# Peptides against a protein of PDB entry 3J47, part 1

No score or structure here was measured in a lab: all are predicted.

Target 1, 121 residues: chain A of PDB entry 3J47
Amino acid sequence: IRLTNQLKSLKGLQSKLKDVVEYLDKVINKELPINHTILGKLQDVFNLLPNLGTPDDDEIDVENHDRINISNNLQKALTVKTNDELMVIYISNLVRSIIAFDDLIENKIQNKKIQEQRVKD
Target 2, 26 residues: chain B of PDB entry 3J47
Amino acid sequence: NAQYHLLVKQGDGLLTKLQKYGAAVR
Structure headers, positions and changes below count from the first letter of each chain, unless a header shows other numbers.
Peptide ipSAE is a variant of ipSAE made for these designs: the mean of its two directions, with the distance scale d0 fixed at 1.0 Angstrom where the peptide's residues are scored. Compare it only between designs on the same protein; published cut-offs may not carry over.
A fold fails the geometry check if it doesn't show the stated peptide or something in it is severely misdrawn.

## One batch from the design tools (peptide; made by RFdiffusion4; aimed at target 1 L94 I105)

Design b1_p8_2
Pose (drawn by RFdiffusion4):
Structure b1_p8_2 (pose): chain A 91 residues (1-28, 36-48, 72-121), chain B 26 residues (1-26), chain P 8 residues (1-8)
Amino acid sequence: IRLTNQLKSLKGLQSKLKDVVEYLDKVIHTILGKLQDVFNLNNLQKALTVKTNDELMVIYISNLVRSIIAFDDLIENKIQNKKIQEQRVKD
Amino acid sequence: as target 2 above (26 residues)
Amino acid sequence: STLDELLE
């Protein structure tokens, strides 16, 4: 789902660029200003990425903890299944 | 870095315990 | 599922 959403966003840019190229050919405004703003707003993320890296580590550690908890419950379920099997054999 | 490593080390320690439990179950 | 599979 996230991927489909990202593709839609990129699609808009691609189409928008084509339109802009055609517009410029024909010319040979508000949208242009808006685009410029967006441009000014990956390169900048470079410095900001430094911080993101730290946060990404934290969210990795949280995921690991969750995986451990899930494994614990999984072991319990396995034990219950074994017990059920034993009871069936006894019967 | 050292502080960050500390938390990482603890997380690894818990992971080891969980692995040991899995081995005991097997 | 194994612990390694859940971690991956």

## One batch from the design tools (peptide; made by RFdiffusion4; aimed at target 1 I105)

Design b1_p9_5
Amino acid sequence: AAAAAALAA
Pose (drawn by RFdiffusion4):
Structure b1_p9_5 (pose): chain A 91 residues (1-28, 36-48, 72-121), chain B 26 residues (1-26), chain P 9 residues (1-9)
Amino acid sequence: IRLTNQLKSLKGLQSKLKDVVEYLDKVIHTILGKLQDVFNLNNLQKALTVKTNDELMVIYISNLVRSIIAFDDLIENKIQNKKIQEQRVKD
Amino acid sequence: as target 2 above (26 residues)
Amino acid sequence: XXXXXXLAA
């Protein structure tokens, strides 16, 4: 789902660029200004990425903890299944 | 870095315990 | 915070 959404966003840019190229050919405004703003707003993320890296580490750790909890419950389920099997054999 | 490593080390320690439990179950 | 400030600017 996230991927489909990202693709939709990129699609808009691609189409938008084509339109802009055609527009420029024809000319040979508000949208242009808006685009410029967006440009000004990965390069910058480079410095900002430094911080993101720290946060990514924290969310990785959290995910690991959750995986451990899920493994615990999984062990319990497996034990219950074994007990059920034993009971059936007894029967 | 050292502080960050500390938390990482603790997380690894818990992971080891969990692995030991899984081995005991097997 | 810096990102928010950049967006506000």

## One batch from the design tools (peptide; made by RFdiffusion4; aimed at target 1 L104 I105 N107)

Design b2_p13_2
Amino acid sequence: AAAAAAAAAAAAA
Pose (drawn by RFdiffusion4):
Structure b2_p13_2 (pose): chain A 91 residues (1-28, 36-48, 72-121), chain B 26 residues (1-26), chain P 13 residues (backbone only)
Amino acid sequence: IRLTNQLKSLKGLQSKLKDVVEYLDKVIHTILGKLQDVFNLNNLQKALTVKTNDELMVIYISNLVRSIIAFDDLIENKIQNKKIQEQRVKD
Amino acid sequence: as target 2 above (26 residues)
Amino acid sequence: not in this file (backbone only, 13 residues)
């Protein structure tokens, strides 16, 4: 789902660029300003990425913890299944 | 870095315990 | 139950 959303966003840019190229050919405004703003807004993320890296580490750790919890419950479930099997054999 | 490593080390320690439990179950 | 939990985690992913 996230991927399909990202693709939609990129699609708009691609189409938008084509339109802009055609527009420029024909010319040979508010949209242009807006685009410039967006440009000014990965490069910048470079420095910002330093912080993101730290946060990514924390969310990795949280995921690991969750995985451990899920393993625990999984073990319990396995044990219950074994007990059920034993009971059936006894019967 | 050292502080960060500390929390990482603790997380690894818990992971080891969990692995030990899984071996005991097997 | 274990299988269902695994399927649910896979669907969420």

Design b2_p13_3
Amino acid sequence: AAAAAAAEAAAAA
Pose (drawn by RFdiffusion4):
Structure b2_p13_3 (pose): chain A 91 residues (1-28, 36-48, 72-121), chain B 26 residues (1-26), chain P 13 residues (backbone only)
Amino acid sequence: IRLTNQLKSLKGLQSKLKDVVEYLDKVIHTILGKLQDVFNLNNLQKALTVKTNDELMVIYISNLVRSIIAFDDLIENKIQNKKIQEQRVKD
Amino acid sequence: as target 2 above (26 residues)
Amino acid sequence: not in this file (backbone only, 13 residues)
């Protein structure tokens, strides 16, 4: 789902660029200003990525902890299944 | 870095315990 | 039960 959403966003840019190229050919405004703002707003993320890296590490550790908890419950479920099997054999 | 490593080390320690439990179950 | 829990986790992913 996230991927489909990202693709939709990129699609708009691609179409928007085509339109802009055609517009410029024909000319040979508010949208242009808006685009410039967006441009000014990956490069900048470079420095900002430094911080993101730290936060990514924290969210990785949270995920690891969750995986451990899920494994615990999984073990319990396996034990219950074994017990049920044993009961059935006894019967 | 050292502080960050500390938390990482603790997380690894818990992971080891969990692995040991899984081996005991097997 | 273990299989169901694994399937739920996989669907959520």

Design b2_p13_4 (failed a check: a repeat of another design)
Amino acid sequence: AAAAAAAAAAAAA
Pose (drawn by RFdiffusion4):
Structure b2_p13_4 (pose): chain A 91 residues (1-28, 36-48, 72-121), chain B 26 residues (1-26), chain P 13 residues (backbone only)
Amino acid sequence: IRLTNQLKSLKGLQSKLKDVVEYLDKVIHTILGKLQDVFNLNNLQKALTVKTNDELMVIYISNLVRSIIAFDDLIENKIQNKKIQEQRVKD
Amino acid sequence: as target 2 above (26 residues)
Amino acid sequence: not in this file (backbone only, 13 residues)
């Protein structure tokens, strides 16, 4: 789902660029200003990425902890299944 | 870095314990 | 139960 959403966003840019190129050919405004703002707003993320890296590490650790908890419950479920099997054999 | 490594080390320690439990179950 | 939990994790992914 996230991927489909990202693609939709990129699609708009692609179409928007085509329109802009055609517009410029024809000319040979508010949208242009807006685009410029967006441009000014990956490059900048470079420095900001330094911080994001730290945060990504924290969210990785959290995911690992969750995985461990899920493994615990999984073990319990396996044991219960074994016990059920044993009871069936006894019967 | 050292502080960060500390928390990472603890996480690894817990992971080891969990692995040991899984081996005991097997 | 284990199978359901695995299926739920896969759907969430």

Design b2_p13_5 (failed a check: a repeat of another design)
Amino acid sequence: AAAAAAAAAAAAA
Pose (drawn by RFdiffusion4):
Structure b2_p13_5 (pose): chain A 91 residues (1-28, 36-48, 72-121), chain B 26 residues (1-26), chain P 13 residues (backbone only)
Amino acid sequence: IRLTNQLKSLKGLQSKLKDVVEYLDKVIHTILGKLQDVFNLNNLQKALTVKTNDELMVIYISNLVRSIIAFDDLIENKIQNKKIQEQRVKD
Amino acid sequence: as target 2 above (26 residues)
Amino acid sequence: not in this file (backbone only, 13 residues)
């Protein structure tokens, strides 16, 4: 789902660029200003990425913890299944 | 870095315990 | 129960 959403966003840019190129050919405004703003707003992320890296590490750790908890419950479920099997054999 | 490594080391330690439990179950 | 948990994790993914 996230991927489909990202593709939609990129699609708009692609179409928007085509339109802009055609517009410029024809000319040979508010949208242009808005685009410039967006441009000013990955390059900058470079420095910001330094921080993001730290946060990514923390969210990795949390995911690992969750995986451990899920494994624990999984073991319990396996034990219950074994017990049920034993009971059936006894019967 | 050392502080960060500390938390990482603890997480690894818990992971080891969980692996040991899984081996005992097997 | 284990199978259901695995299916739920797969759906969430």

Design b2_p13_7 (failed a check: a repeat of another design)
Amino acid sequence: AAAAAAAAAAAAA
Pose (drawn by RFdiffusion4):
Structure b2_p13_7 (pose): chain A 91 residues (1-28, 36-48, 72-121), chain B 26 residues (1-26), chain P 13 residues (backbone only)
Amino acid sequence: IRLTNQLKSLKGLQSKLKDVVEYLDKVIHTILGKLQDVFNLNNLQKALTVKTNDELMVIYISNLVRSIIAFDDLIENKIQNKKIQEQRVKD
Amino acid sequence: as target 2 above (26 residues)
Amino acid sequence: not in this file (backbone only, 13 residues)
């Protein structure tokens, strides 16, 4: 789902660029200003990425903890299944 | 870095315990 | 139950 959403966003840019190229050919306004703003707003993320890296580490650690909890419950479930099997054999 | 490594080390320690439990169950 | 829990986690992912 996230991927489909990202693709939709990129599609808009691609179409938008084509329109802009055609528009410039014809010319040979507000949209252009808006685009410039967006441009000014990956490169910048470079410095910002430094911080993101730290935060990514923390969300990795949280995920690991969750995986451990899920393994625990999984072990319990396995034990319950084994007990049920034993009961059935006894019967 | 050292502080960050500390928290990482603790997380690894818990992971080891969990692995040991899994081996005991096997 | 263990298989169902793993399948549910995989679907959520």

Design b2_p13_8
Amino acid sequence: AAAAQAAAAAAAA
Pose (drawn by RFdiffusion4):
Structure b2_p13_8 (pose): chain A 91 residues (1-28, 36-48, 72-121), chain B 26 residues (1-26), chain P 13 residues (backbone only)
Amino acid sequence: IRLTNQLKSLKGLQSKLKDVVEYLDKVIHTILGKLQDVFNLNNLQKALTVKTNDELMVIYISNLVRSIIAFDDLIENKIQNKKIQEQRVKD
Amino acid sequence: as target 2 above (26 residues)
Amino acid sequence: not in this file (backbone only, 13 residues)
């Protein structure tokens, strides 16, 4: 779902660029200003990425903890299944 | 870096315990 | 139960 959303966003840019190229050919405004702003707003993320890297590490550690918890419950479920099997054999 | 490594080391330690439990179950 | 837990984790992903 996230991927589909991202694609939609990129699609708008692609179409928007085509329109802009055609517009410029024809000319040979508010949208242009808006685009410029967006441009000013990955390059910058480069320095900001330094911090993001730290945060990514933390969210990785959290995921690992969750995976451990899930494994614990999984073991319990396996044991219960074994016990049920044993009871059936006894019967 | 050392502080960050500390938390990482602890996480690894818990992971080891969990692996040991899984081996005991097997 | 173990299978259902694994399926639920897979669907969430």

## One batch from the design tools (peptide; made by RFdiffusion4; aimed at target 1 I89 S97, target 2 L7)

Design b2_p17_8
Amino acid sequence: ALAANAAAAAALAAAAA
Pose (drawn by RFdiffusion4):
Structure b2_p17_8 (pose): chain A 91 residues (1-28, 36-48, 72-121), chain B 26 residues (1-26), chain P 17 residues (1-17)
Amino acid sequence: IRLTNQLKSLKGLQSKLKDVVEYLDKVIHTILGKLQDVFNLNNLQKALTVKTNDELMVIYISNLVRSIIAFDDLIENKIQNKKIQEQRVKD
Amino acid sequence: as target 2 above (26 residues)
Amino acid sequence: ALAANXXXXXXLXXXXX
């Protein structure tokens, strides 16, 4: 789902660029200003990425903890299944 | 870095315990 | 739950890339 959403966003840019190229050819306004703003707003992320790296590490650690908890419950389930099997054999 | 490593080390320690439990179950 | 965590890890790896 996230991927499909990202693709939709990129699709708009691609189409938008084509339109802009055609527009310029024809010319040979507000949208252009907006685009420039967006441009000004990855490169900048470079410095910002330094911080994001730290946060990414924290959310990695959290995911590891959750995996451990899920393994625990999984072990319990396996034990219950074994007990059920034993009971069936006894029967 | 050292502080960050500390938290990481603790997380690794818990992971080891979990692995030991899984081995005991097997 | 493990599947969800795997999906979260994959999303985080994509964000890191």

## One batch from the design tools (peptide; made by RFdiffusion4, then SolubleMPNN; aimed at target 2 V8 L18; its pose is not in this set)

Design b2_p18_3_s1
Fold by OpenDDE base, seed 4:
Structure b2_p18_3_s1 (fold): chain B 121 residues (1-121), chain C 26 residues (1-26), chain A 18 residues (1-18)
Amino acid sequence: as target 1 above (121 residues)
Amino acid sequence: as target 2 above (26 residues)
Amino acid sequence: DLLSLMQQLRKKIEELLK
């Protein structure tokens, strides 16, 4: 039972790592889709960023087109930066999970060796 | 970008080794 | 640096997989 759960978890980690690699390849190839979870967290971060682009509704005059383009470019640049940061955090968590699985596998091998020694005595 | 992609490829290689190890422990 | 941390994590995993 524990081995099967570890293998299921390891397969889940593999699938997740593959999804990250495919996502990275898609980002590199400019073929978007941002992982909806990363995109959702990114959107949440952007929604929590103070709106750098709501001046109060009382100045409708023609100078806003350049400010909207600058705000959209800044928001896009911040989107890319935050996406890269979230991806690195995600990979770091995957790497920590991989280490924890390695330690768990090694502990199982050691426990098996100890059991084999106890059967020979 | 390139350094990040290299790091991801290296992580995938480690995952593949870990999978082989997990298969050898069965 | 975040890159240095990732390199250290990789080195630890490579050491555990030896």
Scores: peptide ipSAE 0.309, ipTM 0.855, DockQ to the pose 0.064
OpenDDE base, seeds 1, 2, 3, 5: peptide ipSAE 0.286, 0.284, 0.276, 0.290; ipTM 0.859, 0.860, 0.861, 0.856

Design b2_p18_3_s2
Fold by OpenDDE base, seed 4:
Structure b2_p18_3_s2 (fold): chain B 121 residues (1-121), chain C 26 residues (1-26), chain A 18 residues (1-18)
Amino acid sequence: as target 1 above (121 residues)
Amino acid sequence: as target 2 above (26 residues)
Amino acid sequence: SLLELMKQLRKKIEELLK
């Protein structure tokens, strides 16, 4: 039972790692936009960004066009920054998953060696 | 961008090694 | 830095895969 559950967990982790790799490859190849969850979190970050572009309804004087362009450029720069941060978080989680997978593989190998030793005794 | 792509490429290399290791443990 | 942490994690994985 414990070994079967460990194997199932290992297979589940391997499948998840594969899905993450396929996702990264699709992102690299520009075939898929960055994860809907990353995009969703990005959208959430953008929605949580104070609308630096809502000065109240009064006086659309010519100075507002430069402020709107600056706000759009700042929003775009914040977009790129947030995307980079989310990508780094994603890679960090991927690396953590890889380490956890390696530890699980090593534990499986050790358990197999212990079983082989018990059969020889 | 270039440093990020390098980091991703390095991660892919590790993942490939991990896949080989996982296949050898089967 | 975050890049340094990623480099350390990579080094640890490379050590585990030896």
Scores: peptide ipSAE 0.296, ipTM 0.851, DockQ to the pose 0.060
OpenDDE base, seeds 1, 2, 3, 5: peptide ipSAE 0.294, 0.305, 0.278, 0.275; ipTM 0.853, 0.861, 0.860, 0.853; seeds 2, 3 fail the geometry check

## One batch from the design tools (peptide; aimed at target 1 D103 L104; failed a check: too like the target's own chain)

Design b2_p20_6 (made by RFdiffusion4)
Pose (drawn by RFdiffusion4):
Structure b2_p20_6 (pose): chain A 91 residues (1-28, 36-48, 72-121), chain B 26 residues (1-26), chain P 20 residues (1-20)
Amino acid sequence: IRLTNQLKSLKGLQSKLKDVVEYLDKVIHTILGKLQDVFNLNNLQKALTVKTNDELMVIYISNLVRSIIAFDDLIENKIQNKKIQEQRVKD
Amino acid sequence: as target 2 above (26 residues)
Amino acid sequence: QYHLLVKQGDGLLTKLQKYN
């Protein structure tokens, strides 16, 4: 789902660029200003990525903890299944 | 870095315990 | 690289949740 969403966003840019190229050919306004703003707003992320890296580490650690909890419950389930099997054999 | 490593080390320690439990179950 | 590790962790967690 996230991927489809990202593709839709990129699609708009691609179409928008084509339109801009055609528009410039014809010319040979507000949208252009808006685009410039967006441009000014990955390069900048470079410095900002430094911080993101730290936060990504924290969210990785959290995911690891969740995975341990899930393994714990999984072990319990497996034990219950074994017990049920034993009961059936006794019967 | 040392502080960050500390939390990482603790997380690794818990992971080891969980692995040991899984081996005991097997 | 970090994003890949997070995605792999999320994938493993989903597998474990399905098993449960």

Design b2_p20_8_s4 (made by RFdiffusion4, then SolubleMPNN; its pose is not in this set)
Amino acid sequence: ELEKKIEEQNKKIQEELEKL

## One batch from the design tools (peptide; made by RFdiffusion4; aimed at target 1 M87, target 2 Y4 K9)

Design b2_p21_4
Amino acid sequence: AAAAAAAAAAAAAAAAAAAAA
Pose (drawn by RFdiffusion4):
Structure b2_p21_4 (pose): chain A 91 residues (1-28, 36-48, 72-121), chain B 26 residues (1-26), chain P 21 residues (backbone only)
Amino acid sequence: IRLTNQLKSLKGLQSKLKDVVEYLDKVIHTILGKLQDVFNLNNLQKALTVKTNDELMVIYISNLVRSIIAFDDLIENKIQNKKIQEQRVKD
Amino acid sequence: as target 2 above (26 residues)
Amino acid sequence: not in this file (backbone only, 21 residues)
């Protein structure tokens, strides 16, 4: 789902660029200004990425912890299944 | 870095314990 | 950039885990 959403966003840019190229050919405004703003707003992320790296580490750790908890419950379920099997054999 | 490593080390320690439990179950 | 950041964070975590071991 996230991927489809990202693709939709990139699609708009691609179409938008084509339109802009055609517009310029024809010319040979508010949209242009808006685009420029967006440009000014990955390069910048470079420095910001330094911080993001730290946060990514923390969310990795949280995911690991969750995986451990899920493994615990999984073990319990396995034990219950084994007990059920034993009971059936007894029967 | 050292502080960050500390938390990482603790997380690894818990992971080891969990692995040991899994081995005991097997 | 996000991919590179994820790789760097994973490498740092791996290095920290190796040092702890």

## One batch from the design tools (peptide; made by RFdiffusion4; aimed at target 1 L104 I105; failed a check: too like the target's own chain)

Design b2_p23_1
Pose (drawn by RFdiffusion4):
Structure b2_p23_1 (pose): chain A 91 residues (1-28, 36-48, 72-121), chain B 26 residues (1-26), chain P 23 residues (1-23)
Amino acid sequence: IRLTNQLKSLKGLQSKLKDVVEYLDKVIHTILGKLQDVFNLNNLQKALTVKTNDELMVIYISNLVRSIIAFDDLIENKIQNKKIQEQRVKD
Amino acid sequence: as target 2 above (26 residues)
Amino acid sequence: NAQYHLLVKQGDGLLTKLQKYGA
């Protein structure tokens, strides 16, 4: 789902660029200003990425903890299944 | 870095315990 | 940055497998 959403966003840019190229050919306004703003707003993320790296580490650690908890419950389930099998054999 | 490594080390320790429990179950 | 995101995605994938097994 996230991927489809990202693709839709990029699609708009691609189409928008084509329109801009055609528009410039014809010319040979507000949208252009808006695009410039967006441009000014990856490169900048470079410095900001430094911080993101720290936060990504924290969310990795949280995911590891959750995985451990899921493994615990999984062990319990496996034990219950074994017990059920034993009871069936006894019967 | 050292502080960050500390929390990482603790997380590794818990992971080891969990692995040991899984081995005991097997 | 991309390498960290890969580790996070791998960890999410492993969690999802474990949740499915638990179900």

## One batch from the design tools (peptide; made by RFdiffusion4, then SolubleMPNN; aimed at target 2 V8; failed a check: too like the target's own chain; its pose is not in this set)

Design b2_p26_6_s1
Amino acid sequence: NAQYHLLVKQVDGLLTKLQKYGAAVR

Design b2_p26_6_s2
Amino acid sequence: NAQYHLLVKQFDGLLTKLQKYGAAVR

## One batch from the design tools (peptide; made by RFdiffusion4, then SolubleMPNN; aimed at target 1 I91 L94, target 2 K9 Q19; its pose is not in this set)

Design b2_p28_6_s4
Fold by OpenDDE base, seed 4:
Structure b2_p28_6_s4 (fold): chain B 121 residues (1-121), chain C 26 residues (1-26), chain A 28 residues (1-28)
Amino acid sequence: as target 1 above (121 residues)
Amino acid sequence: as target 2 above (26 residues)
Amino acid sequence: SDDEELEEELRLLERQQEELRKLQEQLE
């Protein structure tokens, strides 16, 4: 049990480290904006962390149980925070898209009015 | 969470209205 | 830094939400 949990945590850490490296490579390559990619990877980490903290094994020693519970609570809190951050970014991008679309509509309306005026002259 | 979902829903509603307006002006 | 950048993004989002509200009022 303890060794299995340690192996799971190490595998999860290894996966996270791999994701961080892949993220850093994408940032270096300018493929993604730093903040969006950091938050996306943090989300991935926090989505994977609950799966690492799920004791598939019923026998967690009481001393390890308190540490695991603290880790799970911290993980849950971090997951909520990261989700909120990602959602803010999502809404921001949505709103930017809407504003850009509005400007395009207005420009089209203005162009149409100019064309109609040219036909009347 | 609830406030966030409300904000997302409002943004989506506005996007839909803009799309309808854009289609009517085409 | 990331928390500060997030706060600035939230502030931008709030402004954009108000602009969307105005646009909605113009379409009604």
Scores: peptide ipSAE 0.383, ipTM 0.871, DockQ to the pose 0.032
OpenDDE base, seeds 1, 2, 3, 5: peptide ipSAE 0.332, 0.342, 0.353, 0.354; ipTM 0.857, 0.863, 0.870, 0.860; seed 3 fails the geometry check

Design b2_p28_7_s2
Fold by OpenDDE base, seed 5:
Structure b2_p28_7_s2 (fold): chain B 121 residues (1-121), chain C 26 residues (1-26), chain A 28 residues (1-28)
Amino acid sequence: as target 1 above (121 residues)
Amino acid sequence: as target 2 above (26 residues)
Amino acid sequence: DSELEKKIEEMNIELKRVHELLKKLEEL
């Protein structure tokens, strides 16, 4: 039961990670806007991942401890990797927001200059 | 991690400068 | 790891471009 649940969770995580990567590639390519709901759901999955690898301490024979440590280390490594990917998305959005705001400021400056010229004529 | 946090901090610094400039242009 | 590092470098290049654009805007 536990190994099957770990494999199912790992497959589910791998599928979601693939979906996130595909979504990220579409967002980087400007094909889709950033969906904050997907990011929130992903964060929730990652907050749950460390707990999905920790079974209740009471029934595990000492021989499984090495397999649990490897699974927990892999889950932690996957969590860190995806946190890094989410952070890259966040910075990409920040950069886009900065560029859009810069363009807005330039447009306002140009409009002000045009208005000042019209008042002098 | 550290390089990433540095990049975030630089981006936030640029955003803050841009916000100040946008407030001065109003 | 390598693809993530490459993306971070691409973003750092873009942040530098935005910084140079901001400097040009401050000069106007």
Scores: peptide ipSAE 0.288, ipTM 0.848, DockQ to the pose 0.029
OpenDDE base, seeds 1, 2, 3, 4: peptide ipSAE 0.324, 0.264, 0.265, 0.265; ipTM 0.859, 0.850, 0.850, 0.852; seed 1 fails the geometry check

## One batch from the design tools (peptide; made by RFdiffusion4, then SolubleMPNN; aimed at target 1 K108, target 2 R26; its pose is not in this set)

Design b2_p30_8_s4
Fold by OpenDDE base, seed 1:
Order: C-alpha cells, then structure tokens, then sequence
Structure b2_p30_8_s4 (fold): chain B 121 residues (1-121), chain C 26 residues (1-26), chain A 30 residues (1-30)
C-alpha cells in the first residue's frame, strides 16, 4: 500500500514537473514573462527533491523496486532538466534586471542635466 | 557547473558596477 | 491571460509540493 502511494505521488510529480518544464521553455523563448513567485516555489520543490532520490535499497520489495526505480530515474531526469531551465531563466532575469537598472540610471542622469539647465536659465 | 558559476560571477560583477553608478548618481 | 496561466501554474506547483511532502513522510515512515 505505501509503495503504491509513493509511486502514484511520483507519477503526479513527474506530470507536474513536465508542465513546469513546458512553462519554463516558453519563458526562455520570451513567449511568456517569468513569475518570480513560481521561481521561488520551484526552488522550494528542488530543495525537497534530493531527499526523494536516496533509495534506502533495503526496504523496497524487489517486485516494486524496478517500477519505483524507473519512476525515480525518470523523475530525477526531469528534475535535472528543470534545474537547467530554471538556471537559464535566473540568468536571463538577472541580465534583464541589470539592463533595466542601467536605463534607470541613465534616465536619472538625463533628468539631473535637465534640472541643472533650468537653474542656469 | 563551472560555466554557470562563471556566468553568475560575471552577473555579480555587473550588478556591483551598477550599484556604484547608482550611488554616484544619488 | 498570462496572469491566469501563472496562477494555474502556481497552484500546480503547490500541489506538487504537497505530494512531495507526502512522499517524504512515507519515506520517513519506512
């Protein structure tokens, strides 16, 4: 019963991770904007996932072991892919933030120059 | 991993430069 | 709407976190 519930939960997790990966691909391709809340929640999920990947090999009934191992391997592979996509999105957001801040600084410099000209006139 | 750390380090360097510029404009 | 799609994705992630927590509790109880 417990192993069947774990397998079902892992399958649900895999399906959801696939949906997240598809969303992340759209964000990378600039088809969708990134949601920072989604990124934070994904990071929390990734911090929990490594704890699922230590099969204490000794307590899994041999017949369910192969199916659980296949499910865990697929989940691990999807996790790695999602981590790589999350990393690319993080870098992309960092670069966008830098550009936006550069534009803000330039706008402030221009506004200061305009104010200095108005005081001299 | 190493390429990622390099990219993060470059991003941090740019952020630091931007912070210095922002402080000079204040 | 992009905002609605993001909200749906957030709900899916929260559900995934709940499932992950259940799996963790199951593993700890083994």
Amino acid sequence: as target 1 above (121 residues)
Amino acid sequence: as target 2 above (26 residues)
Amino acid sequence: SEEADNEELEKKIEEMERELKKVHELLDSL
Scores: peptide ipSAE 0.341, ipTM 0.796, DockQ to the pose 0.023
OpenDDE base, seeds 2, 3, 4, 5: peptide ipSAE 0.303, 0.222, 0.308, 0.278; ipTM 0.769, 0.765, 0.769, 0.751

